# Ledger of designs, part 37: peptides against a protein of PDB entry 3HTU

Target 1, 75 residues: chain A of PDB entry 3HTU
Amino acid sequence: RRPEEWGKLIYQWVSRSGQNNSVFTLYELTNGEDTEDEEFHGLDEATLLRALQALQQEHKAEIITVSDGRGVKFF

## One batch from the design tools (peptide; made by RFdiffusion4, then SolubleMPNN)

Design b2_p16_8_s2 (from b2_p16_8, 9 letters changed)
Fold by OpenDDE base, seed 4:
Formats: sequence, C-alpha cells, structure tokens
Structure b2_p16_8_s2 (fold): chain B 75 residues (1-75), chain A 16 residues (1-16)
Amino acid sequence: as target 1 above (75 residues)
Amino acid sequence: MEELRKKGESLTKPVP
C-alpha cells in the first residue's frame, strides 16, 4: 500500500469510531489496543508518518511535534 | 515515540 492508502484506512477508522478531533501518539495508532484489529496495526513508524503527512496535506490531520516525541490530531 | 508514551506526560486525547 502507498502512504496515501494507509492514510485513508487510518482516517476511516478515526471517523468510524467517532474520534475526530482526538489526539494520538504514533505508538497508539500502530501498537495500541484500540487498533489491534485494524490493518494498519503494526505498521512501521516511517510509513505511518508518511501516511499522516498525506492526511495533513488534505487538512484531515495535524502532526504534533514535542521535545520527547510526536503525535497527531485528526479533524 | 516509545519515550513519549512511557513518560506518561505525552499528548492526550479527549474522552467521551
């Protein structure tokens, strides 16, 4: 899958679960219990980041960077 | 990213 395709799957999950406007750590998205049954569970961080960047370009997400890591807010 | 999670003071999400 291309990063954009992963982004689509991730956003679909966020939307269907009613978690728009929520903030996630990158770890929660790919290693969390809440996404255990999703296809993107276990996705490598590098690919995840590219997927999120694609969503960001569509104004569907905003990547947040802090001193000790990164997160993402979905819209 | 593990450090962000492990430290507990990471970004949080709204809880319904």
Scores: peptide ipSAE 0.114, ipTM 0.703, DockQ to the pose 0.085
Fold by OpenDDE base, seed 2:
Structure b2_p16_8_s2 (fold): chain B 75 residues (1-75), chain A 16 residues (1-16)
Amino acid sequence: as target 1 above (75 residues)
Amino acid sequence: MEELRKKGESLTKPVP
């Protein structure tokens, strides 16, 4: 899958599960309990970042960088 | 996580 395709799957999960306006660490998205049944569970961080960047271009997400790591807010 | 949450709360873009 291309990053844009992964982004679509991730955002579909966010929307269907009512997680809009929520903040996640990158780890929570790919390794968390809430996404265990999702296709993007276990996705490598590099590909995840590219997927989120695609969503960011569509104003559907904002990647957040803080002192102890990175995360994302979905809109 | 607190820093991430705090910064996230400052982002208030409208839902597409």
Scores: peptide ipSAE 0.428, ipTM 0.850, DockQ to the pose 0.698
Fold by OpenDDE base, seed 1:
Structure b2_p16_8_s2 (fold): chain B 75 residues (1-75), chain A 16 residues (1-16)
Amino acid sequence: as target 1 above (75 residues)
Amino acid sequence: MEELRKKGESLTKPVP
């Protein structure tokens, strides 16, 4: 799958689970218990980041970078 | 903020 396709799957999960406007760490998305049944569980961080960047271009997400790490907010 | 452990390191859940 291309990063854009991964982004679509991730955003579909966010939307269907009613978690829009929520903030996640990158680790939560790929290693969290809440996504164990999702196809993107276990996805490498590099590919995940590219997927989120694709969503960001569509104004569906915003990647947050702070001194203590990175996260993402979905809209 | 919520903290997560990843490979021995702690990550802080950021807030916008």
Scores: peptide ipSAE 0.057, ipTM 0.684, DockQ to the pose 0.066
Fold by OpenDDE base, seed 5:
Structure b2_p16_8_s2 (fold): chain B 75 residues (1-75), chain A 16 residues (1-16)
Amino acid sequence: as target 1 above (75 residues)
Amino acid sequence: MEELRKKGESLTKPVP
């Protein structure tokens, strides 16, 4: 899958679960209990980041970088 | 702020 395709799957999950406007760590998205049944569970962080960057270009997400790690807010 | 344990390490949720 291309990054934008992964991004679509991730955003669909966010929307279906009603978690728009929520903030996640990158680890929560790919290793959390809430996404265990999703196709993107276990996705490597590098590919995840590219997927989120694709969503960011569409104004559907914002990647947050802080001293103790990275996260993302979905819109 | 919510913390998440990652294989022995704790991470905090970032704030927008």
Scores: peptide ipSAE 0.052, ipTM 0.675, DockQ to the pose 0.067

Design b2_p16_8_s3 (from b2_p16_8, 6 letters changed)
Fold by OpenDDE base, seed 5:
Structure b2_p16_8_s3 (fold): chain B 75 residues (1-75), chain A 16 residues (1-16)
Amino acid sequence: as target 1 above (75 residues)
Amino acid sequence: MEELLKKGASLSKPVP
């Protein structure tokens, strides 16, 4: 899958689960309990970042970078 | 932004 395709799957989950306007760590998205049944569970962080960057370009997400941590807010 | 704190993970630092 292309990063954009992964982004689509991730955003679909966010929407279906009512997680819009929520903040996640990158770890929660790919290793969290809430996404265990999703295709993107276990996705490598590098690909995840590219997927989220694609969503960010579409104004559907915002990647948050702070000291010793990264997260994302979905819109 | 919503602040998030995750315990027991490498990315446990709070995110604004």
Scores: peptide ipSAE 0.069, ipTM 0.713, DockQ to the pose 0.069
Fold by OpenDDE base, seed 3:
Structure b2_p16_8_s3 (fold): chain B 75 residues (1-75), chain A 16 residues (1-16)
Amino acid sequence: as target 1 above (75 residues)
Amino acid sequence: MEELLKKGASLSKPVP
């Protein structure tokens, strides 16, 4: 899958689960309990980041970078 | 939500 395709799957999960306006660490998205049944569970962080960057270009997400780590807010 | 982002997530709903 291309990063944009992964982004679509991730955002579909966010929307279906009613988690728009929620913040996740990158680890929570790919290793968390809430996504265990999703196709993107276990996705490598580099591909995840590219997927989220694609969503960010569409104004559907914002990647958050702080001194202690990274995360993402979905809209 | 993990501790890594708590400081910058005040305007977002928590991860269920």
Scores: peptide ipSAE 0.096, ipTM 0.696, DockQ to the pose 0.210
Fold by OpenDDE base, seed 2:
Structure b2_p16_8_s3 (fold): chain B 75 residues (1-75), chain A 16 residues (1-16)
Amino acid sequence: as target 1 above (75 residues)
Amino acid sequence: MEELLKKGASLSKPVP
């Protein structure tokens, strides 16, 4: 899958689960208990980041970068 | 999670 396709799957999960406006660490998205049954569980962080960047271009997400790591807020 | 971020909780390590 292309990053944009991964982004679509991730955003669909966020929307269908009613978690718009929620914040996640990148680790929670790919390694968390809440996504264990999702296709993107276990996705490598580099590909995840590219997927989220694609969503960010569509104003569907905002990547949060702080001194000790990264997270993402979905809209 | 948002509240945790506000108080400086750790996030996933950035991709090198």
Scores: peptide ipSAE 0.089, ipTM 0.714, DockQ to the pose 0.077
Fold by OpenDDE base, seed 4:
Structure b2_p16_8_s3 (fold): chain B 75 residues (1-75), chain A 16 residues (1-16)
Amino acid sequence: as target 1 above (75 residues)
Amino acid sequence: MEELLKKGASLSKPVP
């Protein structure tokens, strides 16, 4: 899958689970308990980041960077 | 939400 396709799957999960306007760490998305049954569970961080960047371009997400890590807010 | 982002975002997320 391309990063854009992964982004679509991730956003679909966010939407279907009613978690729009919520914030996640990158770890929570690919290693968290809430996504264990999702296709993107276990996705490498590099590809995840590219997927989120694609969503950000579509104004569906905002990547948050802090000194000790990164996260994402979905809209 | 992990402690990592609480300092920068101070937001929470619902449980599916």
Scores: peptide ipSAE 0.093, ipTM 0.696, DockQ to the pose 0.124

Design b2_p16_8_s4 (from b2_p16_8, 9 letters changed)
Fold by OpenDDE base, seed 5:
Structure b2_p16_8_s4 (fold): chain B 75 residues (1-75), chain A 16 residues (1-16)
Amino acid sequence: as target 1 above (75 residues)
Amino acid sequence: MEELKKLGSSLSKPVP
């Protein structure tokens, strides 16, 4: 899958689960209990980041960078 | 990711 395709899957999950306007760490998205049944669970962080960057270009997400890591807010 | 979660609590609704 292309990063854009992963982004689509991730955003679909966020929307289906009613978690728009929520903040996640990158770890939570791919390693969290809440996504265990999703295709993107276990996705490598590099690919995840590219997927989220694609969503960010579409104004569907914003990657947040702080001193101790990165996360993402979905809109 | 403590800082991120603090930001999340202020900027976003809690994760269901």
Scores: peptide ipSAE 0.114, ipTM 0.712, DockQ to the pose 0.239
Fold by OpenDDE base, seed 3:
Structure b2_p16_8_s4 (fold): chain B 75 residues (1-75), chain A 16 residues (1-16)
Amino acid sequence: as target 1 above (75 residues)
Amino acid sequence: MEELKKLGSSLSKPVP
């Protein structure tokens, strides 16, 4: 899958689960209990980041970078 | 990532 295709799957999960306007660490998205049944569970962080960047270009997400790591807010 | 979650929680709804 291309990064933008992964982004679509991730955003579909966010929307279906009613978690728009929620903040996640990158680890929570791919390794968390809440996404265990999703196709993107276990996705490598580099591909995840590119997927989220694609969503960010569509104003569906905002990648947050702080001193102790990175996360994402979905809209 | 306590800093991220703290900053994010003030700007978003709780994660279900």
Scores: peptide ipSAE 0.114, ipTM 0.709, DockQ to the pose 0.256
Fold by OpenDDE base, seed 1:
Structure b2_p16_8_s4 (fold): chain B 75 residues (1-75), chain A 16 residues (1-16)
Amino acid sequence: as target 1 above (75 residues)
Amino acid sequence: MEELKKLGSSLSKPVP
């Protein structure tokens, strides 16, 4: 899958689960229990980041960088 | 992670 395709799957999960306007760490998205049944579970962080960047271009997400890690807010 | 969650609490709702 292309990063944009991964982004679509991730955003669909966020939307369907009613978690828009929520903040996640990158780890929570791909390693959390809540996403164990999702196709993007276990996705490598580099590909995840590219997927989120694609969503960010569409104003559907905002990647947050702090001193001790990264996260993402979905809209 | 802790810092991110702290920022998140002011920017959006917590993860259910």
Scores: peptide ipSAE 0.103, ipTM 0.707, DockQ to the pose 0.242
Fold by OpenDDE base, seed 4:
Structure b2_p16_8_s4 (fold): chain B 75 residues (1-75), chain A 16 residues (1-16)
Amino acid sequence: as target 1 above (75 residues)
Amino acid sequence: MEELKKLGSSLSKPVP
C-alpha cells in the first residue's frame, strides 16, 4: 500500500470509531490496544508518518511535534 | 509523549 492508502485506512478507523478531534501518539496508532485488529497495526513509523502527512495535506489531520516526540490530531 | 498528551488534552477531546 502507498502512504496515501494507509492514511485512508487510518482515517476510516478514526471516523468509524468516533474519535475525530482526538489526539494520538504515533505509537498508539500502530501499537495500541485500540488498533490491534486494524490492518495498520504494526505499521512502521516511517510509513505511518508519510500516511499522516498525506492526511494533513487534505486537512484531515495535524501532526504535532514536541520535544519528547510526535503525535497527530484528527479532524 | 507526556508533553504531547498534555497539549493534546487542551486542544482536543480525550481518546476513548
Scores: peptide ipSAE 0.111, ipTM 0.710, DockQ to the pose 0.239

## One batch from the design tools (peptide; made by RFdiffusion4, then SolubleMPNN)

Design b2_p17_1_s1 (from b2_p17_1, 7 letters changed)
Fold by OpenDDE base, seed 4:
Structure b2_p17_1_s1 (fold): chain B 75 residues (1-75), chain A 17 residues (1-17)
Amino acid sequence: as target 1 above (75 residues)
Amino acid sequence: SFLEELKKKGQEILEEE
């Protein structure tokens, strides 16, 4: 799958789950309990980041960086 | 925790914009 395709799958999950504000760490998205049944579980961070960047270009997400790590908010 | 810190800071940044 291309990063854009991964992004679509991720965003579909976010949309289905209907979580308010929807802020995640990158680790939480690919290694968390909430996504263990999703196809993108276990996705490498590099590909995940590119997927999220694709969503960011579509204004569906914003990648957040703090001193100790990165996360993402979905819209 | 790191999770809560990131969520808090990220939310603050996004809400300020």
Scores: peptide ipSAE 0.415, ipTM 0.794, DockQ to the pose 0.578
Fold by OpenDDE base, seed 2:
Structure b2_p17_1_s1 (fold): chain B 75 residues (1-75), chain A 17 residues (1-17)
Amino acid sequence: as target 1 above (75 residues)
Amino acid sequence: SFLEELKKKGQEILEEE
């Protein structure tokens, strides 16, 4: 899958699960219990980041950085 | 913690919208 295709799957999950406006660590998205049944569970962080960057270009997400790492907010 | 700081920054973004 291309990054934008992964982004679509991730955003669909966020929307269907009613978690828009919530904030996740990158680890929570791919390794959390809430996404165990999703196709993007276990996705490597590099590919995840590219997917989220694609969503960010569409103004559907914003990647947040703090001193200890990165996360994402979905809109 | 990382999680606390991240959640805080996320909330700040929400408040600015």
Scores: peptide ipSAE 0.429, ipTM 0.807, DockQ to the pose 0.925
Fold by OpenDDE base, seed 5:
Structure b2_p17_1_s1 (fold): chain B 75 residues (1-75), chain A 17 residues (1-17)
Amino acid sequence: as target 1 above (75 residues)
Amino acid sequence: SFLEELKKKGQEILEEE
């Protein structure tokens, strides 16, 4: 899958689960219990980041950086 | 913590909308 395709899957989950406007760590998205049954569970961080960047270009997400790492907010 | 800082920044973004 291309990053854009992964982004679509991730955003579909965010939307159908009603978590728009929520903030996640990158780890929570791919390793958390809430996404355990999703196709993107276990996705490597590098690919995840590219997927999120694709969503960011569409104004569907914003990657947040703090001194300790990165996370993402979905819209 | 990382999580707290992240959530805080996220909330700020939310409030800016």
Scores: peptide ipSAE 0.427, ipTM 0.809, DockQ to the pose 0.913
Fold by OpenDDE base, seed 1:
Structure b2_p17_1_s1 (fold): chain B 75 residues (1-75), chain A 17 residues (1-17)
Amino acid sequence: as target 1 above (75 residues)
Amino acid sequence: SFLEELKKKGQEILEEE
């Protein structure tokens, strides 16, 4: 899958689960309990980041950086 | 913690927009 395709799957999950406006660590998205049944569970962080960057270009997400690392907010 | 700081910053973004 291309990053844009992964982004679509991720955003579909966010929307269906009603978690728009929620903030996640990148680890939570691919390794957390809440996404165990999702196709993107276990996705490598590099590919995840590219997927989120694609969503960011569509104004559906914002990658948040803090001193300790990165997370994402979905809109 | 990282998570606390991240959640705080995320909330600030929501409030500013």
Scores: peptide ipSAE 0.419, ipTM 0.803, DockQ to the pose 0.918

Design b2_p17_1_s2 (from b2_p17_1, 7 letters changed)
Fold by OpenDDE base, seed 1:
Structure b2_p17_1_s2 (fold): chain B 75 residues (1-75), chain A 17 residues (1-17)
Amino acid sequence: as target 1 above (75 residues)
Amino acid sequence: SFMEELKKLGEQILAER
């Protein structure tokens, strides 16, 4: 899958599960209990980041960077 | 924790928009 395709799957989960407007760490999205049944569970972080960047271009997410790590907010 | 700080920052971003 291309990053844009992964982004679509991730955002579909966000929308269906009512997680819009919530914040995640990148690790939480791919390794957390809440996404264990999703196709993107276990996705490598580099590909995840590219997927989220695609969503960010569509104003569906914002990647948040702090000195000690990164996360994402979905809209 | 990192997650707490991240969520706090996320809430601030929402408030600013």
Scores: peptide ipSAE 0.413, ipTM 0.844, DockQ to the pose 0.826
Fold by OpenDDE base, seed 5:
Structure b2_p17_1_s2 (fold): chain B 75 residues (1-75), chain A 17 residues (1-17)
Amino acid sequence: as target 1 above (75 residues)
Amino acid sequence: SFMEELKKLGEQILAER
């Protein structure tokens, strides 16, 4: 899958699970219990980041960088 | 903590939108 395709899958989960306006660590998205049944569970962080960047271009997410790491806010 | 800082920033972003 292309990053854009992964982004679509991730955002579909965010939307249908009511997680819009929520903040996640990148780890939570791919390793958390809430996404265990999703195709993107276990996705490598590099690909995840590219997927989120695609969503960010569509104003559906914003990647947050802090001193200790990265997260994402979904809209 | 990382999560607290992340949540704080997320709230700020939400408030700006």
Scores: peptide ipSAE 0.405, ipTM 0.848, DockQ to the pose 0.939
Fold by OpenDDE base, seed 2:
Structure b2_p17_1_s2 (fold): chain B 75 residues (1-75), chain A 17 residues (1-17)
Amino acid sequence: as target 1 above (75 residues)
Amino acid sequence: SFMEELKKLGEQILAER
């Protein structure tokens, strides 16, 4: 899958699970209990970041970078 | 600002891990 395709799957989960306007760590998205049944569970962080960057270009997410890691807010 | 608040929220989430 292309990053844009992963982004679509991730955003679909965010939308249908009612998680819009929530903030996640990158780890939570791919390793958390809430996403265990999703195709993107276990996705490597580099590919995840590219997927989220694609969503960011569409103004559907904002990646948050701090000294102790990265997160994302979905809109 | 919006971005400052967003980062603050993000920092709180990350700091809890």
Scores: peptide ipSAE 0.300, ipTM 0.780, DockQ to the pose 0.176
Fold by OpenDDE base, seed 3:
Structure b2_p17_1_s2 (fold): chain B 75 residues (1-75), chain A 17 residues (1-17)
Amino acid sequence: as target 1 above (75 residues)
Amino acid sequence: SFMEELKKLGEQILAER
C-alpha cells in the first residue's frame, strides 16, 4: 500500500471509532490495544509517518513533536 | 510526561482551529 492508502485506512478507523479530535502517540496508533484488529496495526513508523503526512496535507491530522517523541491529532 | 505534553498541545491546536 502507498502511504496515502494507509492514511485512508487510518482515517477511516478514526472516523468510525469516534476518535476525531483525539491525540495519539505514533506508537499507540500502531501498537495499541485499540487498533489491534486494524490492518495498519504493526505498521512501521516510517510508513506511518508518511501516511500521517498525507492526512496532514488534507487537514485531517496534525503531527506533533514533543521533545524526542511524536504524536498526531486527528480532526 | 510526553503524553501529558502531547495532550496539552493537542488541546491547544484544537482551540486554535
Scores: peptide ipSAE 0.416, ipTM 0.852, DockQ to the pose 0.952

Design b2_p17_1_s3 (from b2_p17_1, 5 letters changed)
Fold by OpenDDE base, seed 3:
Structure b2_p17_1_s3 (fold): chain B 75 residues (1-75), chain A 17 residues (1-17)
Amino acid sequence: as target 1 above (75 residues)
Amino acid sequence: SFREKLEEKGEEILKKR
């Protein structure tokens, strides 16, 4: 899958689960209990970041950097 | 914590939109 395709799957999950306007650590998205049944569970962080960047270009997410860590806010 | 700071930053972003 291309990063944009991963982004679509991730955003679909966010929307389906009613978690728009929520924040996630990158770890929570790919390693958390809430996403265990999703195709993007276990996705490598580099690909995840590119997927989120695609969503960011569409104004559907914003990647947040705090100290040396990263997360994402979905809209 | 990192998680708390992330939440705070996220709320700030939402308020600015």
Scores: peptide ipSAE 0.642, ipTM 0.921, DockQ to the pose 0.944
Fold by OpenDDE base, seed 2:
Structure b2_p17_1_s3 (fold): chain B 75 residues (1-75), chain A 17 residues (1-17)
Amino acid sequence: as target 1 above (75 residues)
Amino acid sequence: SFREKLEEKGEEILKKR
């Protein structure tokens, strides 16, 4: 899958689970219990970041850097 | 914690939009 395609899958999960306007650590998205049944569970961080960057270009997310870590806000 | 700081910054972003 291309980053844009991963982004679509991630955003679909966010939307159907009612978690728009929520923040996630990158770890929570790919390693959390809430996403265990999703295709993007276990996705490597580099690919995840590219997927989120694609969503950011569409104004559907904003990547957040705090201290030495990263997360994401979905809209 | 990192998680708390992330949530705080997330709230700030919403207010700026």
Scores: peptide ipSAE 0.637, ipTM 0.920, DockQ to the pose 0.913
Fold by OpenDDE base, seed 1:
Structure b2_p17_1_s3 (fold): chain B 75 residues (1-75), chain A 17 residues (1-17)
Amino acid sequence: as target 1 above (75 residues)
Amino acid sequence: SFREKLEEKGEEILKKR
């Protein structure tokens, strides 16, 4: 899958689960219990970041960088 | 904590949109 395709799957989950306007650590998205049944569970962080960057270009997400690490907010 | 900082930044982003 291309990053854009992964982004689509991730955002579909966010929307269906009612997680819009929520923040996630990158780890929670791919390793958390809430996404265990999703195709993107276990996705490597590098590919995840590219997927989220694609969503960011569409104004559907924003990658957040804080001193302690990175996360993402979905809209 | 890292989580709290993410949530705080997330709220700030919403205010700017």
Scores: peptide ipSAE 0.637, ipTM 0.919, DockQ to the pose 0.919
Fold by OpenDDE base, seed 5:
Structure b2_p17_1_s3 (fold): chain B 75 residues (1-75), chain A 17 residues (1-17)
Amino acid sequence: as target 1 above (75 residues)
Amino acid sequence: SFREKLEEKGEEILKKR
């Protein structure tokens, strides 16, 4: 899958699960309990970041950089 | 914590939109 395809799967989950306007650490998205049944669970962080960047270009997410890490806000 | 700071930043973003 291309990064934008991963992004689509991630955002579909966000929408279906009612997680719009929520924030996630990158780790939570791919390693958290809430996403265990999703295809993107276990996705490497580099590919995840590219997927989120694709969503950011579509104004569906914003990657947040805080002192010691990164997360994402979904809209 | 990182999580707390992330949430705060997320709220700030919403206020600016």
Scores: peptide ipSAE 0.640, ipTM 0.920, DockQ to the pose 0.914

Design b2_p17_1_s4 (from b2_p17_1, 8 letters changed)
Fold by OpenDDE base, seed 4:
Structure b2_p17_1_s4 (fold): chain B 75 residues (1-75), chain A 17 residues (1-17)
Amino acid sequence: as target 1 above (75 residues)
Amino acid sequence: SFKEELEKKGKEILEKQ
């Protein structure tokens, strides 16, 4: 899958699970309990980041950088 | 914590919208 395709899957989960306007660590998205049954569970961080960047381009997410890591806000 | 800091920044983003 291309990053954009992963982004679509991720955002579909966010939307259908009512997680819009929520903030996640990158780890939570791919390793958390809430996404265990999702296709993107276990996705490598590099690909995840590119997927989120694609969503960011569509104003569906914003990647947040803090001193000790990165996360994402979904809209 | 890392998560709290993300939440804080997330709120800031929301507030700016």
Scores: peptide ipSAE 0.482, ipTM 0.847, DockQ to the pose 0.903
Fold by OpenDDE base, seed 1:
Structure b2_p17_1_s4 (fold): chain B 75 residues (1-75), chain A 17 residues (1-17)
Amino acid sequence: as target 1 above (75 residues)
Amino acid sequence: SFKEELEKKGKEILEKQ
């Protein structure tokens, strides 16, 4: 899958689960309990980041950086 | 915590949009 395709799957989960406007650590998205049944569970962080960057270009997400690392907010 | 800081910044983003 291309990063854009992964982004679509991730955003579909966010929308269907009512998680719009929620904030996640990158780890929570791919390693958390809430996404265990999703195709993108276990996705490597580098590919995840590219997927989220694709969503960011579509104004569907924003990658947030803090001193301790990165996360993402979905819209 | 890391998550709390992310949530704080997330709220700021929402308020600006």
Scores: peptide ipSAE 0.489, ipTM 0.837, DockQ to the pose 0.927
Fold by OpenDDE base, seed 5:
Structure b2_p17_1_s4 (fold): chain B 75 residues (1-75), chain A 17 residues (1-17)
Amino acid sequence: as target 1 above (75 residues)
Amino acid sequence: SFKEELEKKGKEILEKQ
């Protein structure tokens, strides 16, 4: 899958689960219990980041950087 | 914590909308 395709799957989950406007750590998205049954569970962080960047380009997410690392907010 | 910082920044982003 291309990054934008992964992004689509991730955003579909966000929308289906009603978690728009929520903030996640990158770890929560791919390793958390809430996404255990999703196709993107276990996705490597590098690919995840590219997927999120694709969503960010579409104004569907914003990658957040703090001193401790990165996360993402979905809209 | 890391998550708390993200939540704080996330809230700020929401408020900017």
Scores: peptide ipSAE 0.497, ipTM 0.841, DockQ to the pose 0.930
Fold by OpenDDE base, seed 2:
Structure b2_p17_1_s4 (fold): chain B 75 residues (1-75), chain A 17 residues (1-17)
Amino acid sequence: as target 1 above (75 residues)
Amino acid sequence: SFKEELEKKGKEILEKQ
């Protein structure tokens, strides 16, 4: 899958689960209990970041950086 | 914590939106 295709799957999960406007750590998205049944569970962080960047270009997400690392907010 | 800081920034983004 291409990054934008992964992004679509991730955003579909966010929408279906009613978690728009929620904030996630990158680890939670690919390693969390809430996404265990999703195709993107276990996705490597580098590919995840590219997927989220694709969503960010579409104004569907914003990658957040803090001193301890990165996360994402979905719109 | 890391998560708490992210949530704080997330709320700030929402306020500016």
Scores: peptide ipSAE 0.481, ipTM 0.841, DockQ to the pose 0.935

